# Peptides against a protein of PDB entry 4XPM: the designs that were tried, part 148

Target 1, 160 residues: chain A of PDB entry 4XPM
Amino acid sequence: VMLHSKNVKGFLENTLKPYDLHSVDFKTSSLQSSMIITATNGGILSYATSNNDVPKNSINEINSVNNLKMMSLLIKDKWSEDENDTEEQHSNSCYPVEIDSFKTKIYTYEMEDLHTCVAQIPNSDLLLLFIAEGSFPYGLLVIKIERAMRELTDLFGYKL
Target 2, 67 residues: chain B of PDB entry 4XPM
Amino acid sequence: DIKGTIAFDTHGNVIESTGVGSQRIEDIGDLSKVTLDAEGFAQVQGDSLLVHLYKRNDITLAVYTSA

## One batch from the design tools (peptide; made by RFdiffusion4, then SolubleMPNN)

Design b2_p23_6_s1 (from b2_p23_6, 11 letters changed)
Fold by OpenDDE base, seed 3:
Structure b2_p23_6_s1 (fold): chain B 160 residues (1-160), chain C 67 residues (1-67), chain A 23 residues (1-23)
Amino acid sequence: as target 1 above (160 residues)
Amino acid sequence: as target 2 above (67 residues)
Amino acid sequence: SQLSKEELKELFDKLLEEIYSQS
């Protein structure tokens, strides 16, 4: 079953959901944004945001989309730099992982007061990007994005 | 009797924190160095609280109790 | 009494189950 564009959008929307860990009475906020972007230029192929109250084609929507574009570009640039820096790949902000025999890396980046996490979809030209509030712990964010990538096998090996 | 919890990964990053654990994130550095028994357990005295540790599959759970 | 190993392990299992089921 192939992932269609609207299915990808729906998938990203589902990743926005918060955690509610009743066992220890721990709750998170929803993710601010969830995106699939190109590793080449940081272009947004699909995205979801927790705030969908902005009218379509309004100035406010345009500004919010522009902000996402800026963030995706900045994170893509940082990711690209780190992929060419062996020292950064050995920092605690980098998690080497293996999914179905495919190797990739998960990076955590702090953007202003936000917590972000980005990972290359295995063997693809695509990045999965989560943006959360600063209260969202990085360890949990890493688990979240790893589990999400495991559900995107249709995009493994995708080349632009 | 649980006063709080901290769960953290092998990078020292928090997975969750509650109660007094939320105020003791700095303990992760020391807790990560504690030698666990064959079953993955340990206990550490910290101030007036006892920290119960359990680690499995690269995740450590620290539970703070009064005794 | 203090937390037993069995109780701690049970809490750990519940926590992980929640994390992965909600991920």
Scores: peptide ipSAE 0.782, ipTM 0.956, DockQ to the pose 0.845
Fold by OpenDDE base, seed 4:
Structure b2_p23_6_s1 (fold): chain B 160 residues (1-160), chain C 67 residues (1-67), chain A 23 residues (1-23)
Amino acid sequence: as target 1 above (160 residues)
Amino acid sequence: as target 2 above (67 residues)
Amino acid sequence: SQLSKEELKELFDKLLEEIYSQS
C-alpha cells in the first residue's frame, strides 16, 4: 500500500492537531501549517493549514499560499546551509535521529515570531516542515515531527 | 501541592511548562547539570520552591512544589 | 505533603503517554 496524493494531504491535515496534556494541564495551539517540500528547490508538493475559512481563488488565499512558498524557500535555504556546516549540526537546534535503519536530522528555526521545524524524510529528496506559533515549545515540536516522519515510510527513498 | 512543571530535552529545549514553571524557564540551564541518583531522581531548592527532578531517556521532568 | 518518587514517576509516565499518543 502506497501513500497517494490525497492520503498525503489528509496526513498533513492530521498533523495540525494540537496537544492537550491533561496530566500537567498543558495545551498547545494547532500547527499553523504542515508541508512536504522538495529539498532541492523548496517547492511545495503538499500542504495543510489550520485556517480554512478563506475562500478558494480569493486574493487572501493567494497571499496565504505565497506566504507559505516564501517560508518554504527560506527554510530550505537555511537547511541546505546547515547540512554543509558541521558546527551548525552540533548546535542545540539540530537533532540527529534514526528512524528504522535510516539516519536524518531535525532542525528548529525561528522565523519571525513563528516556531518552525524541518527534517529530511529519510533517504529522500523531500523535507517535512511544521510551522507553529511562538508559544509552541521547540522540544515538543521536535517530538511531533519525528513521530510524523515515522508514519511516512512510503516516502522513504523518494527521489525526484 | 504542585505549583508548576517543566519538561525539557537534552538540548535544553522546553517540551512543556505550566504554572510557576512557565516563569522559570531559565532554570533549565542549572537543572540540566544536577547530578541524579541511580534511579534518575533529584531534589533541588529553587528560591522558595522545591524542585523534584526525574529523568529517563532524553527527557527531564521538573515538578515545583512548596515543600 | 512531599511528592514521592513513585508519584513523580507516575506523572512522568502519564505525560509521556499523552505526548506520544497525541503525536
Scores: peptide ipSAE 0.782, ipTM 0.956, DockQ to the pose 0.833
Fold by OpenDDE base, seed 2:
Structure b2_p23_6_s1 (fold): chain B 160 residues (1-160), chain C 67 residues (1-67), chain A 23 residues (1-23)
Amino acid sequence: as target 1 above (160 residues)
Amino acid sequence: as target 2 above (67 residues)
Amino acid sequence: SQLSKEELKELFDKLLEEIYSQS
């Protein structure tokens, strides 16, 4: 079954959920945002945000959407640069991973006080992007996005 | 008596931290260099705490105890 | 008291189970 826009939106909303690790009494906040963006121009194809307190059609809503657009563009640009930089690909901010014989990379980026991670959906023109608070550990964020990526096999090989 | 924990990956990035572990993130650099036994275990004496290490599948868990 | 290997491994297993079940 092919992932439609509505299905993708629901998937992204589900990725927002926080961790509650009772074994060690560790909790995270929800992700601030979860997005599918284009690797070509950083355009947002689908997104979910935990900030649902903003009234619709308000200035704050417009600003928040614009902020997401800006962040996605900036992260896409950084990702594009790193994909052409061997040194950056060998930094601790880059995680080469293999999912069902498909290779991709997970990058972590500090965006002001936010923790972000981005990964190219294997063989596709799409990126999965998570934005979290600074208290969300990068190692856990990487695990989260890897696991999420494994659920997006329908998008593997997607070309614009 | 567990005083805290740190879990970290092979890149040295934190997966989780609690208790005294949250204040000792800088320990990861040294802990990542500790030689583990055949089963993936080690113990390291810190300042006043004992650190218990276990690593499996590229994830290391450090547990801080008083003894 | 000193944490045993078995207890440490158990904690590790629980932690990873929680992480992956919530991922």
Scores: peptide ipSAE 0.782, ipTM 0.956, DockQ to the pose 0.871
Fold by OpenDDE base, seed 5:
Structure b2_p23_6_s1 (fold): chain B 160 residues (1-160), chain C 67 residues (1-67), chain A 23 residues (1-23)
Amino acid sequence: as target 1 above (160 residues)
Amino acid sequence: as target 2 above (67 residues)
Amino acid sequence: SQLSKEELKELFDKLLEEIYSQS
């Protein structure tokens, strides 16, 4: 059964939660943003952000949304380029993974001072995108997005 | 007593870092090449600290101690 | 101050459990 928009939104909101690793006294910040975008043009289908202190329909809200649109488009473009570049796919910034019987790749990208990672939802026209502060380690970010993707099986094979 | 930790993956990317480990991210390059025993353990002298290594399922944990 | 293998493995197990349970 395909996920409804509100269910996806709630899922993305849940991915924003930080890590608190008591075993080693390590904590992260919340994700800045979590998004599902189209692989075709980087359009945002659903998103969640930890910055909720902006009034509705304000200039600041519009600017925030526009920033997300810009970042999603830029990351989509970089992802598209890397998907056609064998060298980039063999860098430390690319993680080939297999979920069930489906293969996909997780990419990490530095965007200014932000840490981002993106992955194509297996066999779909959709990308899952996490945006975090620079203090959020890439290795942990990769684990986070992989685990999140395993919960999105309803979107596997989704075509626009 | 633990002075710090680094956990890292097979790509050399940090999973977590604490204490002195946060200032020794450059050690990952050398630590990733250390030969582990049959159970996945090793010890390496790093500057003035002893590094205890354990690797399982493509994740390596490095624990820094004074002795 | 030297960690035993058991202590190191225990720490590793706890760390991974926390990571995956919070993911």
Scores: peptide ipSAE 0.782, ipTM 0.956, DockQ to the pose 0.899

Design b2_p23_6_s2 (from b2_p23_6, 12 letters changed)
Fold by OpenDDE base, seed 5:
Structure b2_p23_6_s2 (fold): chain B 160 residues (1-160), chain C 67 residues (1-67), chain A 23 residues (1-23)
Amino acid sequence: as target 1 above (160 residues)
Amino acid sequence: as target 2 above (67 residues)
Amino acid sequence: SQLSKEELAELFEKLLKEIYEQS
């Protein structure tokens, strides 16, 4: 059964939660943003953000949404380029993974001072995108997005 | 007593770092090349600290101690 | 003061458990 928009939104909101690793006394911040975007043009289908609440239809709200749109488009473009670049696919920033016999790749990208991670939902026209602060380790971000993607089986094979 | 930790993956990317480990991210390059025993353990001298290594399932944990 | 193999493995298991539980 295909996920409804509200269910996807709630899922993305849940991915924002930080890590608190008591075993080694390591904590992260919450994700800044979590998004599902189209692989075709970087359009946002659903998103969640940990940014502070702002008044509805305010200038700062519009600016915040516009920033997300810009970042999603930029990351989509970089992802598209790397998907056609063998060298980039063999860098330490690319993680080939297999989920239930479906193959995909996880990419890490530095965007200004932010750490980002993006992956194509297997056999779909959709990308899952996490945006975090620079203090959020890439290796942990990769684990987070891989685990999250395993919970999105309803979107596997989704075509626009 | 533990002075810090680094956990890293096979790509050399950090999973977590604490204490002195946060200041020794550059050690990952050398630590990733250390030969482990049959159980996945090793010890390496790093500056004034001893590094205890354990690797399993493509994840390496490095624990820094004074002894 | 030297960390034993058992203690190191235990720490590793705790760490992984926390990571995957919170993912």
Scores: peptide ipSAE 0.777, ipTM 0.956, DockQ to the pose 0.874; fails the geometry check
Fold by OpenDDE base, seed 3:
Structure b2_p23_6_s2 (fold): chain B 160 residues (1-160), chain C 67 residues (1-67), chain A 23 residues (1-23)
Amino acid sequence: as target 1 above (160 residues)
Amino acid sequence: as target 2 above (67 residues)
Amino acid sequence: SQLSKEELAELFEKLLKEIYEQS
């Protein structure tokens, strides 16, 4: 099944769902945002947000999108720096992972009070980016993004 | 008799925390250094609570009990 | 009584199952 733009959007929307771990009575909030961005410029190719109450084409929506653009650019810049810094790649904020023989890295970044997680889709020019509230634990966020990437095999090797 | 839990990964990052575990995130540093038995279990006395540890597949679960 | 190894392992399995099912 090929991922179309609308299917990617729907996929990202599904990643917003919170955890409800009944075994230990632990719950998270929904992700604030889930995005696929370019590794080159941090441009947003697709995104989903948990706040769906903003009227379309309103000033508030424009501001929200602009905020996402700003965050994606900042995170892309930090990711680019870390990809060129061996020391940063050995920090506890970097998780080397292998998916179907492809190697990639998951980075956790704190942006203000938000917890973010970003990973290069294997062998591609794309990044998957999750933005969550500060209460969302990083260890769980890493698991979430790894599992999400495993479902994006259609984007493996995607070049701009 | 469970008073709380902490699950954490090999980087020391929290996966989940509940109850008294949410107030004892700082314990992860010490808990990560505990030697486990052949089955991946250990017990550690932490303040007035007993911590039961189980690790498998790079994930550690700590369960806090009164005894 | 104290939490048994079997009970702890069972809790662990339940937790992981939930995490992966919801991921």
Scores: peptide ipSAE 0.777, ipTM 0.956, DockQ to the pose 0.853; fails the geometry check
Fold by OpenDDE base, seed 2:
Structure b2_p23_6_s2 (fold): chain B 160 residues (1-160), chain C 67 residues (1-67), chain A 23 residues (1-23)
Amino acid sequence: as target 1 above (160 residues)
Amino acid sequence: as target 2 above (67 residues)
Amino acid sequence: SQLSKEELAELFEKLLKEIYEQS
């Protein structure tokens, strides 16, 4: 079954959920944003945000969407640069992973005080992007996006 | 008596940290170099705390105790 | 008291289980 826009939106909303690790009394905040963007131009195809306190059609809502657009573009640009930079691909900010024999990379990027990670959906023109607060550990964020990526097999190989 | 924990990956990035572990993230550099036994365990004496290490599947858990 | 290997491994397993269940 092909993932439709509504299904993708719901999936992204589910990825926003925080961790609550009772075994060690560690918890995170929810992700600020979860997005599917194009690898070509950083356009947002679908997104979810935990900031639902902004009234509809308000200036703050417009600004928040514009901010997401800017962040997605900046991260896409950095990702594109790193995909052509062997040194960056061997840094601690790059995680080569294999999902069902498909290879991809997870990158972590600091965006001001936010922690972000991005990964190309295997063989596709799409990127999955998580944006979290600075208190969200990168190692955990990487695990989160890898696990999420494994649930997006319908998008593997998607070309624009 | 656990005083804190740090879990980290092979890149040295934190997965979780609690208690005194949250204040000792810089320990990861040294902890990642510790030789583990055949079962993936080790102990390292720190300043005043004992660090218990266990690594499996590229994830290391460090548990800080007073003894 | 000193944490045993078994207790440490058990804590590790609990932690991983929580992480992956919540991922």
Scores: peptide ipSAE 0.777, ipTM 0.956, DockQ to the pose 0.860; fails the geometry check
Fold by OpenDDE base, seed 4:
Structure b2_p23_6_s2 (fold): chain B 160 residues (1-160), chain C 67 residues (1-67), chain A 23 residues (1-23)
Amino acid sequence: as target 1 above (160 residues)
Amino acid sequence: as target 2 above (67 residues)
Amino acid sequence: SQLSKEELAELFEKLLKEIYEQS
């Protein structure tokens, strides 16, 4: 069973849901957006946003999509730079992880007032990207994206 | 009674914070250096509050209490 | 009363369980 485009969209939408940790009375907001982008050019292959009240084909929707395109490109560029910088890979913003038998890295980046997290889907030309409000803790965001990647095994090894 | 909590990872990044813990994020630097016992526990006096530490794997939980 | 080791560990386990269930 392979993950089709419709299933990918649904998966990303599901990642938007917030945390509500009753054990310590802690809760987060929903993710602002969740995307799968290309590692080569930062092009968006699929995305989901928490606010769906904007009419389609409206100027507001276009601006929203353009904003996502800009962020994805900027984050892709930063990711590419860090992948070629050993010092950045040893910073507190980089988490080396192993999923199954594959190694990858999770990076956290602050984009204006937003908290972002990006990771290369193992052995693929794809990046998974989460964008959250500044109140969303980075440590929790890292856990979230790692667990999400573990559910994307169908995309492991995907090459453009 | 619990006055607040902080959970953080080995990079010093917050996983969650509540109560007085939300106002003491700067404590993570010092708390991460505390020597834990063989079971992963420690207690540290922080201002007027007692901090209870428990670490397992790559996550540390700090619980702030009055005593 | 002071928070015991057992209570602290229990809280830790509850927290982790919630995080992973909701991730």
Scores: peptide ipSAE 0.777, ipTM 0.956, DockQ to the pose 0.830; fails the geometry check

Design b2_p23_6_s3 (from b2_p23_6, 11 letters changed)
Fold by OpenDDE base, seed 2:
Structure b2_p23_6_s3 (fold): chain B 160 residues (1-160), chain C 67 residues (1-67), chain A 23 residues (1-23)
Amino acid sequence: as target 1 above (160 residues)
Amino acid sequence: as target 2 above (67 residues)
Amino acid sequence: SVLSKEELRELFDKLLEEIYSQS
């Protein structure tokens, strides 16, 4: 079954859920945002946000969407640079991973006080992007996005 | 009596931290260099705490105890 | 020691199960 826009939106909304690790009494906040963006220009194809307290059509809503657009563009640009930088690909901020014989990379980026991670959906023109609070550990964020990526096989090989 | 925990990956990034572990993230650098036994275990004596290490599948768990 | 190998491994297993089940 092909992933349609509505299905993708629901998937992204589900990725927002926090961790509650009872074994060690560790909790995270929800992700602030979860996005599918284009690797070409950083355009947002689909997104979900945990900040649903903003009234519709309000100035705050417009500002929040604009902020997401800006962040996605900045992260895409950084990702593009790193994909052409061997040194950056060998830093602790880059995780080469293999999903069902498809190779991709997960990058972690600090955006002011936010923790972000981004990964190219294998063989596609799409990026999966998570934005979390600074208290969300990068190691856990990487695990989260890797697991999420494994559920997006329908988008593997997607070209714009 | 567990005083805290740190779980971290092979990149030295935190997966989780609790208790005293949250205040000792800098220990990851040294803990990552500890030689583990054949089963993936080690113990390291810290300042006043004993650190119990277990690693499997590129994830290391450090548990801080009083002894 | 205060924490045995078995207890540590059990804690590790529980932790990973929680992480991956919630991912």
Scores: peptide ipSAE 0.785, ipTM 0.956, DockQ to the pose 0.813
Fold by OpenDDE base, seed 1:
Structure b2_p23_6_s3 (fold): chain B 160 residues (1-160), chain C 67 residues (1-67), chain A 23 residues (1-23)
Amino acid sequence: as target 1 above (160 residues)
Amino acid sequence: as target 2 above (67 residues)
Amino acid sequence: SVLSKEELRELFDKLLEEIYSQS
């Protein structure tokens, strides 16, 4: 019923994979990061990053994690604001979606030169967050996160 | 020959872009307003290229050709 | 024309298939 933490980590790692669209000769980079965070505090419950060459417990890893924490907090705050803003919910940066009769929203946010998207896992206190390079188009990023959420049904309705 | 492509969603956000399409992202605004036939197709003569449009399931593909 | 409806639809189908299969 509930995904094991290790399984969630592996799932997030799989979401990092890039697109290679041979039909039109279009390629993306890998996602920079993929995270599940709390909607309440922006705390990171699980994460994956494409920069895996950093030794564990190193200063560089700590800095990387701290950066993720900062980004997750900022995005959570923006998400929270938008969830209480009707105008923002009707902008081109908000995608209302329905998954298995559950309604949620996908938001896209520019963070410096990065493209991000975040979505509340349906009926849960959790957010799924993708961080990509600026070259990763938002329309494709939205498709990616929607498809990813469809695979997280075990987390639907999860309350802290 | 295909000179480029743009795929975009109903929000006008890019799904993919290639070739000359990558340099014509601003065309999405106009392309999104083009009336499609009953099968979801249209053709629009651009600056110097012909744009072939096909839309299905809220996704539009624009293909740029020389003629 | 240079690109027929059938060719365009086929390209579209391939593109979407790739997107969703890789998502």
Scores: peptide ipSAE 0.785, ipTM 0.956, DockQ to the pose 0.809
Fold by OpenDDE base, seed 4:
Structure b2_p23_6_s3 (fold): chain B 160 residues (1-160), chain C 67 residues (1-67), chain A 23 residues (1-23)
Amino acid sequence: as target 1 above (160 residues)
Amino acid sequence: as target 2 above (67 residues)
Amino acid sequence: SVLSKEELRELFDKLLEEIYSQS
């Protein structure tokens, strides 16, 4: 079973769900957005946003999409720089992880007042990108994106 | 009774924080350096609160209590 | 102490279970 475009969109929408940890009475907001972008150009292949109350084709919808495009490009550029910087790869903002037999890295980036997390889908030309409010803890965001990537095995090895 | 909690990873990043723990994020630096026993436990006096530590794998949980 | 080792471990287990279940 392969993951088709419709399935990818649905998957990203599911990643938006917040945490509600009853054991310690801790809860988060929903993710602001979840995206799959190209590692080469930062182009958005698929995305989901928590606020879907904006009418399609409206100026507000266009602005929101443009904002996502800008953020994806900026994060892609930062990711590319860090992938070529050994010092940055040893910072507290970089998490080397292994999924199955594949190695990848998770990076956390603060974008204005937002908390973001990005990771290369193993052996692929794709990046998974989460954008959350500043109140969303980075440690939890890292766990979230790692678990999400483990569900994207169909995209492992995807080349443009 | 529990006054608050902090969970954090080996990078010092917060996983969750509640109660008084939310106001003591700066404690992570010191808590991460505490020597744990063979079972992964420790207790540290922090101000007027007692901090109960438990670490397994790459996650540390700190629970703040009055005693 | 107010919180025993067993209670702390149980809380830890519950917390992790919730995190991974909701991830």
Scores: peptide ipSAE 0.785, ipTM 0.956, DockQ to the pose 0.807
Fold by OpenDDE base, seed 5:
Structure b2_p23_6_s3 (fold): chain B 160 residues (1-160), chain C 67 residues (1-67), chain A 23 residues (1-23)
Amino acid sequence: as target 1 above (160 residues)
Amino acid sequence: as target 2 above (67 residues)
Amino acid sequence: SVLSKEELRELFDKLLEEIYSQS
């Protein structure tokens, strides 16, 4: 059964939650943003953001959304380039993974002072994208997105 | 007494870091090359601190202690 | 040693459990 838009939105909102690792006294901030975008043109299908202190329909809200659109497009473009670059796929910024019987790749990208992570939902035209502060470790971000993707089986094979 | 920790993956990327470990991210390069025993353990002298290593399922935990 | 193998393994297990349970 295909996920409804509101269910996807709620899922993305849940991914914003920070880590609190009591065993080693390590804490992260919440994700800045969590998004599902199209692999074709970087269009945003669904998103969640931790910055909810902006009034509705305000200039600041519009600017925030526009920033997300810009970042999603830039990351999509970089992802597309790397998918056609064997050297980039063998860097420490690329994680080939297999979920069930499906293969995909997780990429980490530095965007200014932000840490980002993107992965193609297996066999789909969709990308899952996490944006975090620079203090959020890449290795942990990769684990987070891999685990999240395992919960999106309804989107596996989704074609636009 | 633990002075800090670093957890890292096989790509050398940090999973978590605390205490003195947060200031010794550059150690990952050397720590990733350490030969572990049959159970996945090792100890390495790093500057003035002893580093305790344990690796399982492609994740390495380094714990820094004073001795 | 200041930290035994058993203690190190337990710390590792707890850390991973926290990571995956919060993911």
Scores: peptide ipSAE 0.784, ipTM 0.956, DockQ to the pose 0.812

